# Peptides against a protein of PDB entry 5HOI, part 269

Target 1, 351 residues: chain A of PDB entry 5HOI
Amino acid sequence: FRYMPFSPAGTPFGFTDRRYLTMNEVGYVSTVKNSEQYSITVSFFDVGRFREYHFEDLFGYDLCFLNEKGTLFGQSKTGQIQYRPHDSIHSNWTKIIPLQAGERITSVAATPVRVIVGTSLGYFRSFNQFGVPFAVEKTSPIVALTAQNYRVFSVHYSQFHGLSYSLSELGTSSKRYYKRECPLPMSLPNINSDMKKDANLDYYNFNPMGIKSLFFSSYGDPCIFGSDNTLLLLSKWRSPEESKWLPILDSNMEIWKMSGGKETTDIHVWPLALAYDTLNCILVKGKHIWPEFPLPLPSEMEIRMPVFVKSKLLEENKAILNKKNEIGADTEAEEGEEDKEIQIPVSMAAE

## One batch from the design tools (peptide; made by RFdiffusion4, then SolubleMPNN)

Design b1_p25_6_s2 (from b1_p25_6, 15 letters changed)
Fold by OpenDDE base, seed 3:
Structure b1_p25_6_s2 (fold): chain B 351 residues (1-351), chain A 25 residues (1-25)
Amino acid sequence: as target 1 above (351 residues)
Amino acid sequence: DEEERRRQEIRERLAKRIQELLAEE
């Protein structure tokens, strides 16, 4: 086993000079190898909201994370990372992550407020959106990361314990864990049965964990899509004792059912995001389980949430809306009285 | 129900796309 760089829904080169570094609901990042250089293109599904851009990559970025505000790139071996805002108003920044001998960046994630770097030695590094460091934590070896706002979903791997996951919140002062290195009930790729097809072996060599993607749902629940093509959602993660993984979609069974029971062994789901009650995905036909070029249009697939999850999500959303309205009402009332002149203490001159 | 109609439209689009892919060689 070797730790490989992971990006959400990233594809291998295969026999081509091009691949997707990452893709999600925002868009897709492609790289084309040209001699010793790479050309990177950041493309968007909403062409009215975002302008496609490209640049020459002299470093060979093999890690990527796309969000609504920018793209994070990483080079797994050198430790170089680059953040590129989509808007030209904000500057690009580059940083080198210090790596030990044999250490690699295995995954990167970025939100509009946080940048996260995970390594094969289990170093978890957090930054703000401007690349200012917060902390370095030692965890079990990190194999995948995703993030939404201040929340981070991390997947860890141990040769002895298999897959585990953590769910954390990166506040201003401290990291809070909702889950810390708990067992992840995801099936690993079966080398003996499924690897008889060359395309499956190539994909296994690119992604030994078989994690096609991981993301947060629109409701902020951690989701993972494995090699078994089952979408798992972490429910009740705020209650440590009640938290459980729900198999909310078997995508192979859904394709088979929606075909009218035809043979669909050459039709593959490539996951992008979970929006409410639908998986946004690319449907791919062929020997390769991943999309090629050009990228097909996204499809929507209905998920099977237990009725109890939908009712609680509606109640939680109503409770969040009601709390926002209560907090909004109380903040207008207290602006009235206390003219407390907070005396700004004077300039301590640096000697 | 409007929600049931939306879900039916999603299923129909998905079924159509699967049939298109099954017809490709």
Scores: peptide ipSAE 0.654, ipTM 0.960, DockQ to the pose 0.419
Fold by OpenDDE base, seed 4:
Structure b1_p25_6_s2 (fold): chain B 351 residues (1-351), chain A 25 residues (1-25)
Amino acid sequence: as target 1 above (351 residues)
Amino acid sequence: DEEERRRQEIRERLAKRIQELLAEE
């Protein structure tokens, strides 16, 4: 097993000079090999809100995370990260994450307020949106990250325990866990059955965990889409004892139904995001399970949430909105407590 | 119901897109 760099809905090069570094509901980031260099393009689905931009990549960024405010890039081997705001008013910043011998950055995530770096040795590094470090934590080896606002969904891998997940909130002064290294009930790719097709081997070599994407829903629930093409949603995560993964969509079964029961073995779902009650995705036809170039238009798939889950999610979201409105009246005053920069040991600080 | 109409429109768009893909050689 090798730790590979993971980005949400990232695609391999395959036999081409180009791939998607990441894609989600905001847009898609592509990279093209130009001899010893790369050209990166950041494209958006809402062309009225955002302007496409490109730059030359001299570092060979193999990690990416796109949000509404900027794009985070990372180089898994060198430890270099770069944040590029979409707005030209804000400056780009670059930082080098110190890596031990054989350590790799395995995943990066960024929100408008946090930057997160996870490594193959299980170093979890947190920063603000300006690249100011908060903390370094040692966890089980991180294989995937996503984040929304202050919340982080991390996937961990152990050779002994398989896949686990954590759900945490990165406040100003402390990290809170809602879930900490709990078993993740996701099947790993089956090398023996699925590797009969060269295309599956290429994808396995790129992404040995088979995690096509992970994201937060519009309601703030952790979602994961594995190699089995099932969308899992973490329900009731605020109640540690009641928290459970819900298979909210079998995408292969849904394609089959929506085809009228035709053979659909060559039609693949590529997940982008979960917006309310619909999976935003790319439908792909062919040997490759991932989108090629040009990117097809996104499609929507209806999810079948149990009625009781939808009502509780709406109640929980109302309770959060009400608490934000109650706290939002008082917390405009506490922006004055100095960000007590946790003294990270110099050997662990990013240059 | 407006919500059920919206869901039906989503299903119809998805079904159409799947048929388009199935018709590609």
Scores: peptide ipSAE 0.651, ipTM 0.959, DockQ to the pose 0.500
Fold by OpenDDE base, seed 1:
Structure b1_p25_6_s2 (fold): chain B 351 residues (1-351), chain A 25 residues (1-25)
Amino acid sequence: as target 1 above (351 residues)
Amino acid sequence: DEEERRRQEIRERLAKRIQELLAEE
């Protein structure tokens, strides 16, 4: 087995000189081969908020993570990482991650406050947004990372145990686990059935885990989109015993329904993000399951949120709105309101 | 309901985009 560099919604080169390093709700990062060099372009969907920029890549970055404040790049073999803020006010920084013989950076993630590097030997390295290191932890081999604010969703692979996941929070002083190397109920790509098409073999060689993307929802729930084109959401992750993966969208079934029951075997969903109750995605037509160039405009797909997830999200939104309203009125009372676990009433469990 | 109207508009846009793609050779 060979660990490959993973980036959220990254595409292979295929037979072309260009690919997407990553894409999400913020934008898309492309790289073009130019002889022995690469030209990287960071593009945005909100052209009014962000300005597209490009640079020459002498290192051959094969890892990328895009957020609202900057782009993290990584080179899987050399261990070089670079963070590039979108704003010119903040300086770029570069660092070399020490790698053992045969070790690879397998995934990188960046938030406005954290940088995370995962490796094929299971080294989990955390930094602040300026590249100051916090910690190095040894875990099972990391195959994918995403992060939102201080939270990290990591996917691990063991030859003996298959896929597992962790959900952690990277505070200032310590790493807290909500989930630690728990089984991930995602199917790996079926080499025997799906590899009959050369295009699927090329994608499998690029991404043998079949994880098209992973992200946090707008509500902070871990999401994963596998080779089966099912969007999984981790619900109730704050309660370790109650936490479960919810299949909130079968994207192939949704395309088929929305076509009026036509043959849609050549229409593919490429996931970007989960915003509220909609999957932001790119619809792709053709032999390749990934978007080519130019990038099509994103589409929205309605998700089947279980009523419990919708109610909890409405309660969390009300709590966020109430906290915003309370910060506006009363100056005085510093009273540390303990995180009262909102007891979900038993009555909704019967639907 | 404003929420159901929004969802209907999302479904209509998605259905339209799928029909456009199905019409591409």
Scores: peptide ipSAE 0.654, ipTM 0.960, DockQ to the pose 0.508
Fold by OpenDDE base, seed 2:
Structure b1_p25_6_s2 (fold): chain B 351 residues (1-351), chain A 25 residues (1-25)
Amino acid sequence: as target 1 above (351 residues)
Amino acid sequence: DEEERRRQEIRERLAKRIQELLAEE
């Protein structure tokens, strides 16, 4: 086993000089080999909101995380990281993460308020958006990270225990755990069955965990998309005893159904994000399970799970909050984000 | 229902894209 650099929905070079470093609902980051240099492009799906930009990479960044405010880059071997705001008003910053002998940065994540670096030795490093360090924690070896606002979803690997996950919140002074190194019920790639095709071996060498992407849903629920093409969502994560992984979409079965029951073994889902009730994804045809160049337009796959109840309850809660604010103009209502877990009625959770 | 119409449009777009891909050689 080798710790490989992970970025959400990142693609291998394969037999080409170019790859996607990362992609999500915001956009996609590509890199092209130019002799000993790399040309990086940060592209966006909303071309009206964001301007595409390019730069020369002399370091060979192999880690990337894209958000609505900027792009984080990392070099797994040297420990160099760079944050590039999309807006030119804010300065780029560069930092070197100190690495021990043989240590690698395995994943990076960035939100508008936090930067996170995870390593093969389990060092979890947190920073603000300006690269000011908060803390260093030692965990089990980190293989993947994603983050939304102050929350971090981390995946860990042990040769003895397999995959585990943590869900944490990075406050100003402290880290809170909602989940700490709990078992992750994701299937690892089966070397004996899946490696019969050379394309699967190339992908396995790039990503031995088979984690195609890792993200938070629009509702702030941790999501993981593995090599089995099943989207897992962590439900009830605020309730320690009730938290469970839900298989909310078998993407292979959904493609098969939507084809009218045709042979679809050469059609692949490449996950981007979970937006409310739809998986945003790229549909790919061919031997490679990942998108090539140019990037196809995203597609949406409907999720039939009770995620709809969560949207309606969020709208109802917003409407209740707005009515309270209209009645109570004079009280400084503490903006306590009532981060109350929306209780989905048990009756609707079973349909 | 407007929500069911939105869902139906999503399904139709997905089905169309799958048929386009199936027609590629």
Scores: peptide ipSAE 0.655, ipTM 0.960, DockQ to the pose 0.514; fails the geometry check

Design b1_p25_6_s3 (from b1_p25_6, 14 letters changed)
Fold by OpenDDE base, seed 2:
Structure b1_p25_6_s3 (fold): chain B 351 residues (1-351), chain A 25 residues (1-25)
Amino acid sequence: as target 1 above (351 residues)
Amino acid sequence: SEREKRREEKRKRLAERIQELLEEE
């Protein structure tokens, strides 16, 4: 086993000079080999909201995380990280993460308010959006990270215990755990069955955990999409005793149904994000299970969310909205930027 | 409902995209 750099929905080079460093609902980051350097392009799905930009990478960034405010880059071996805001008003910053001998940065995540770095030795490093450090914690070896606002979903690997996960909230002065190194019921890639196709071996060498992506849903639930093409959602994570992983989509079965029961063994789902009851994904045809260039348009796959998850999320979001309205009613004055809480369409509140 | 129409339109677009991919050699 080797700790490889993980980025959400990142693709290998394969036999090409280009790959996607990461992709999600915001956009996609590509890198192209140009002699001894790389050209990085940050592209967006909403071309009206964001302007595509590019730069020359002399460091060979192999880690990336894209959010609505900027892009975090990392170099797994050197420990260099760079944050690039999408807006030119904010300055880029670069930092070197101190690494021990043989230590690698395995994953990076960034939100508008937090930067997180995870390593092969289990160092969890947290920063603000300006690269000011908050804390360093020692955990089990980190293999993947994602973050939304102040929340972090981390995946850990131990040779003895397999995969585990943590869900934490990064306050200014404290880290709260909702889940701490709990077993993750995700199947690892089966080396003996999947290696029959050379394309699967190349992907396994790039990503030995088979985690195609991990993200938070639009409702703030941790999601993971493994090599089995099943989307897992962590339900009821606020209640430690009630928390469970739900297989909310078998993407292979859904493609098969939508084809009318045709052979779909060469059609692959590449996950981007979960927005409400819809998986945003790229459909890929061919030997490679990942998208090539040019990037196909995203597709939408509807998920039957369990009724009990949806109702609790609606109640919790209503309770958060009501608390904000109660606090906001006493303070008339400041035109605080309404953080665009995803207005649950009124049509979802009536069912 | 308008929501059911949007779901049906999403399913239709997904089915069309799967069919396009199945017809690609």
Scores: peptide ipSAE 0.572, ipTM 0.937, DockQ to the pose 0.503
Fold by OpenDDE base, seed 1:
Structure b1_p25_6_s3 (fold): chain B 351 residues (1-351), chain A 25 residues (1-25)
Amino acid sequence: as target 1 above (351 residues)
Amino acid sequence: SEREKRREEKRKRLAERIQELLEEE
């Protein structure tokens, strides 16, 4: 086993000189190998909101994380990281992460307020958006990271214990754990069964964990999409005893159903994001399970949100509305038990 | 409902895209 650099929905070079470093709901980052250098392009799905940009990469960045405010790059072997804001108002910054002999950066994540670096030795390094360090923590070896706002979803690997995950919040003064190195019930790629096709071997060499992507949903729930093409969502993570992984979408079964029961073994889902009850993804046809160039337009797969996730979101939205009303109501307690219809948030009514 | 109509439209677009991919040689 080798620790490989992981980026959400990143693709291998395959037989080409180009690949996607990362992609999500915001856009996609591509790199092209030009002799001894690389050319990186940051592209966006909302071309009206963001301007595409490119730059020459002399370092060979193999790690990337894209958000609405900027792009984080990393070089797994040298420890170099670069943050590039999309807006010209903020300056780019570069930093070297100190690595031990044989240590690799395995994953990076960035939000508008945090930068996170994870390593093959389990060093978890946190920074603000300007590269100012907060802390260094020693964990189990980190294989994947994603982040939303102040929350971090980390995947860990041990040769003895397999996959685990953590969910943490990076406050100003301290790190809070909601989940700490708990078992992750995701199947690893099976070398013997899946490697019958050369394309699967190439992907396994690029990503031996088979994690195609991980992200937070629009509701802030950790999501992971493995080699089995099942979307897992971490439900009830705020209650440690009630927390569970939910298989919310079998993407192969959904494609098969939507085809009318045709053979769909060469059609692949490449996950981007989960917005409410809709998986944003790229549909790919061919031998490679990943998108090539040019990038196809994203597709939307509706998921059946588990009843328990919907009910809890409705309860949390009621609790948020009630707290907003309590802050506004210094006025009299009229007892009216009116069955206030749970107004689906306007954001959900717009879907 | 308007929500059900949007879901049906999303499902239709997904089915159309899957058929397009199935027809590509």
Scores: peptide ipSAE 0.569, ipTM 0.937, DockQ to the pose 0.511
Fold by OpenDDE base, seed 3:
Structure b1_p25_6_s3 (fold): chain B 351 residues (1-351), chain A 25 residues (1-25)
Amino acid sequence: as target 1 above (351 residues)
Amino acid sequence: SEREKRREEKRKRLAERIQELLEEE
């Protein structure tokens, strides 16, 4: 096993001089090799909201995280990171992360308020959006990071214990854990079965964990999309004893069904984001499981909420309605049958 | 419902895109 730099939905070079460093619902970051340097382009799906920009990369950035306010770049070997706001109002900043001998930056994440750096030795470094450090923590080796607002989802790897995950909140004064190095029930790539195709070996060498992407849903739930093409969502993470991983989409089965039961073994889902009940993704045809150039238009796949989540949402909505009716029983009977659209509380979308 | 109509439209677009990809060599 080798620790490799991870970025959400990043692609390998393969046999080309270009790759995607990262992609999500905001856009995609590409890099092209030009002799001893790279040209990086930051592109957006909403061309009316954001202007595409490019720059020359003399450092060979191999880590990237894109958000609505800026792009974080990292170089896994040198420890250099750079944050580039999308607007011209805020300045770019660069920092060197101190690395020990053999240590690598394995993942970076950025929100409008936090920058996070994870390493192969398990150093977790937190900064504000201006690169001011908050803390350094020692954890198990970090293999992937994502972040939303103040929350961080981290994936850890041990040769003895396999995959684990943490969910934390980076407040102003302290880090809070909701989950700390708990077992992650994700299937690892099977080297013996899946590696018979050269394209799968190239991808495994790029990403040995098979984590195609890692993100938060629009509701703030941790999501992971592995080599088995199953989208896992962490439900009830606010209640440590009730927290569970839900397989909310088998993407191979969904493509097969939507084809009318045709052979779809060469059609691949590349995950971008989960917005409500819809996976935003790129559909790719071919030997490579990742998108090439040009990037195809994103597709939308409806997730399968487990029947029990709908039933619990209905039970909890009934329980909230019953509690409101018990509290409201002391105030007068105004008869208005207003069709109260049951605003599903944002908290219940995580249950 | 309007929500069901949007789901059917999403499913239709996804099915169309999968057929396009199946017809590509």
Scores: peptide ipSAE 0.570, ipTM 0.938, DockQ to the pose 0.482
Fold by OpenDDE base, seed 5:
Structure b1_p25_6_s3 (fold): chain B 351 residues (1-351), chain A 25 residues (1-25)
Amino acid sequence: as target 1 above (351 residues)
Amino acid sequence: SEREKRREEKRKRLAERIQELLEEE
C-alpha cells in the first residue's frame, strides 16, 4: 500500500494534461501540465462574490483545500505548503513542513481560522490562518482531512485495523476530541470486482481508499462519500455513546429511481457538499467516474434524513433563531410551516 | 407549501438532467 495525496473531490490526470486538485460548494481548483510547470486556476460557482484567479506552480502541488476565504496548496513529497487568500487584504504565505525519510503529506485542510496538515506517519500539525504553529501530535497514519471553523474530521489508516476516524476541535489553548481513532464503517474499493474496467484501476492508483470526498454538512456533521457511492453522515457525535454513521443517500439508487428505472450504470455522482437536506454534486456520464473538462453545472440530490436527525436539527435551528432574537436582531421570523413526516423507507427502519 | 414546491422543482431539474445525460451518445 502507498499513501497517496488526498484532496476532497480531487480527480486524476488520467490520459490528459488536466485535473481538478479539489472541488466543493465554493468552487473548483484545476491544474494543467505545461512542460515542466503547472498552471493552477481557482474558479468559483458564485462568480458575483469571487473573481477567478490563476498562477504558475513551479512546485507541482498535488494537495489542495478550498474555503470561502482562501486556498491551501501542498506538495506531498517536499512538504511545501502555500496559503492564498482570495482577497488582496491578506498576503500569501509559504512554509515547508519538515518530513522524515519516506514521510509524505497525505492531506491538508484549511478554514478561515485554522490550517491542518496530516502525514503518512500520523503527524497532525495545526496552524492558525497566518501559518503560526500551535502543536504537533502523533496519531495513526492520516489518509484524509477536512475542517469547518475549529472542527477537524480526520481519517486514519492502519494495516492491522483498517480505517478509523477522529473528530476534534482546535480551540485557542487545547485540542478537544469528540471521537478519537474510532472504527470507520466504510467499505474499501474491491480491486477484483471493480478493476475489470481500466478506468477504475487508474482511479484506484490515484485514490486507493476510494474516498471521493470528505466534508462537513451545513449543520456541522462529518460526511464521507466512498467508492460504493453511499453518503455517510456521523449523527449524534456530541453524545459519545449515541454517535452512529447513517447511510443517508444511496446515490446509484436515487439516479436509477429518477431515471424511471432505466439503465444508469454509466451515470456517476461526484460529491461536492451537503447543504441542509441536499447533496450538491456533479453528474458525470461515461467510463470515468470523475468529471472532465469543462466542469458540468452542479446538480442537487435530496437526501432522506432520518426523522430523529431532522427533529434535532429543527430544535438546534430554533435555538439558534431564539438566541438571535434575544440579541435584538429584528429579523422577521418567517413561520416555517410544520414539516410533514417524511416516511423513512421501510428498508432503513428495519435495523 | 413553498418548501414543498422548491423540493419538487429540485427533483424535476434532477430528473431532466439525468434524462439529458441518458440521451447524450
Scores: peptide ipSAE 0.570, ipTM 0.936, DockQ to the pose 0.586

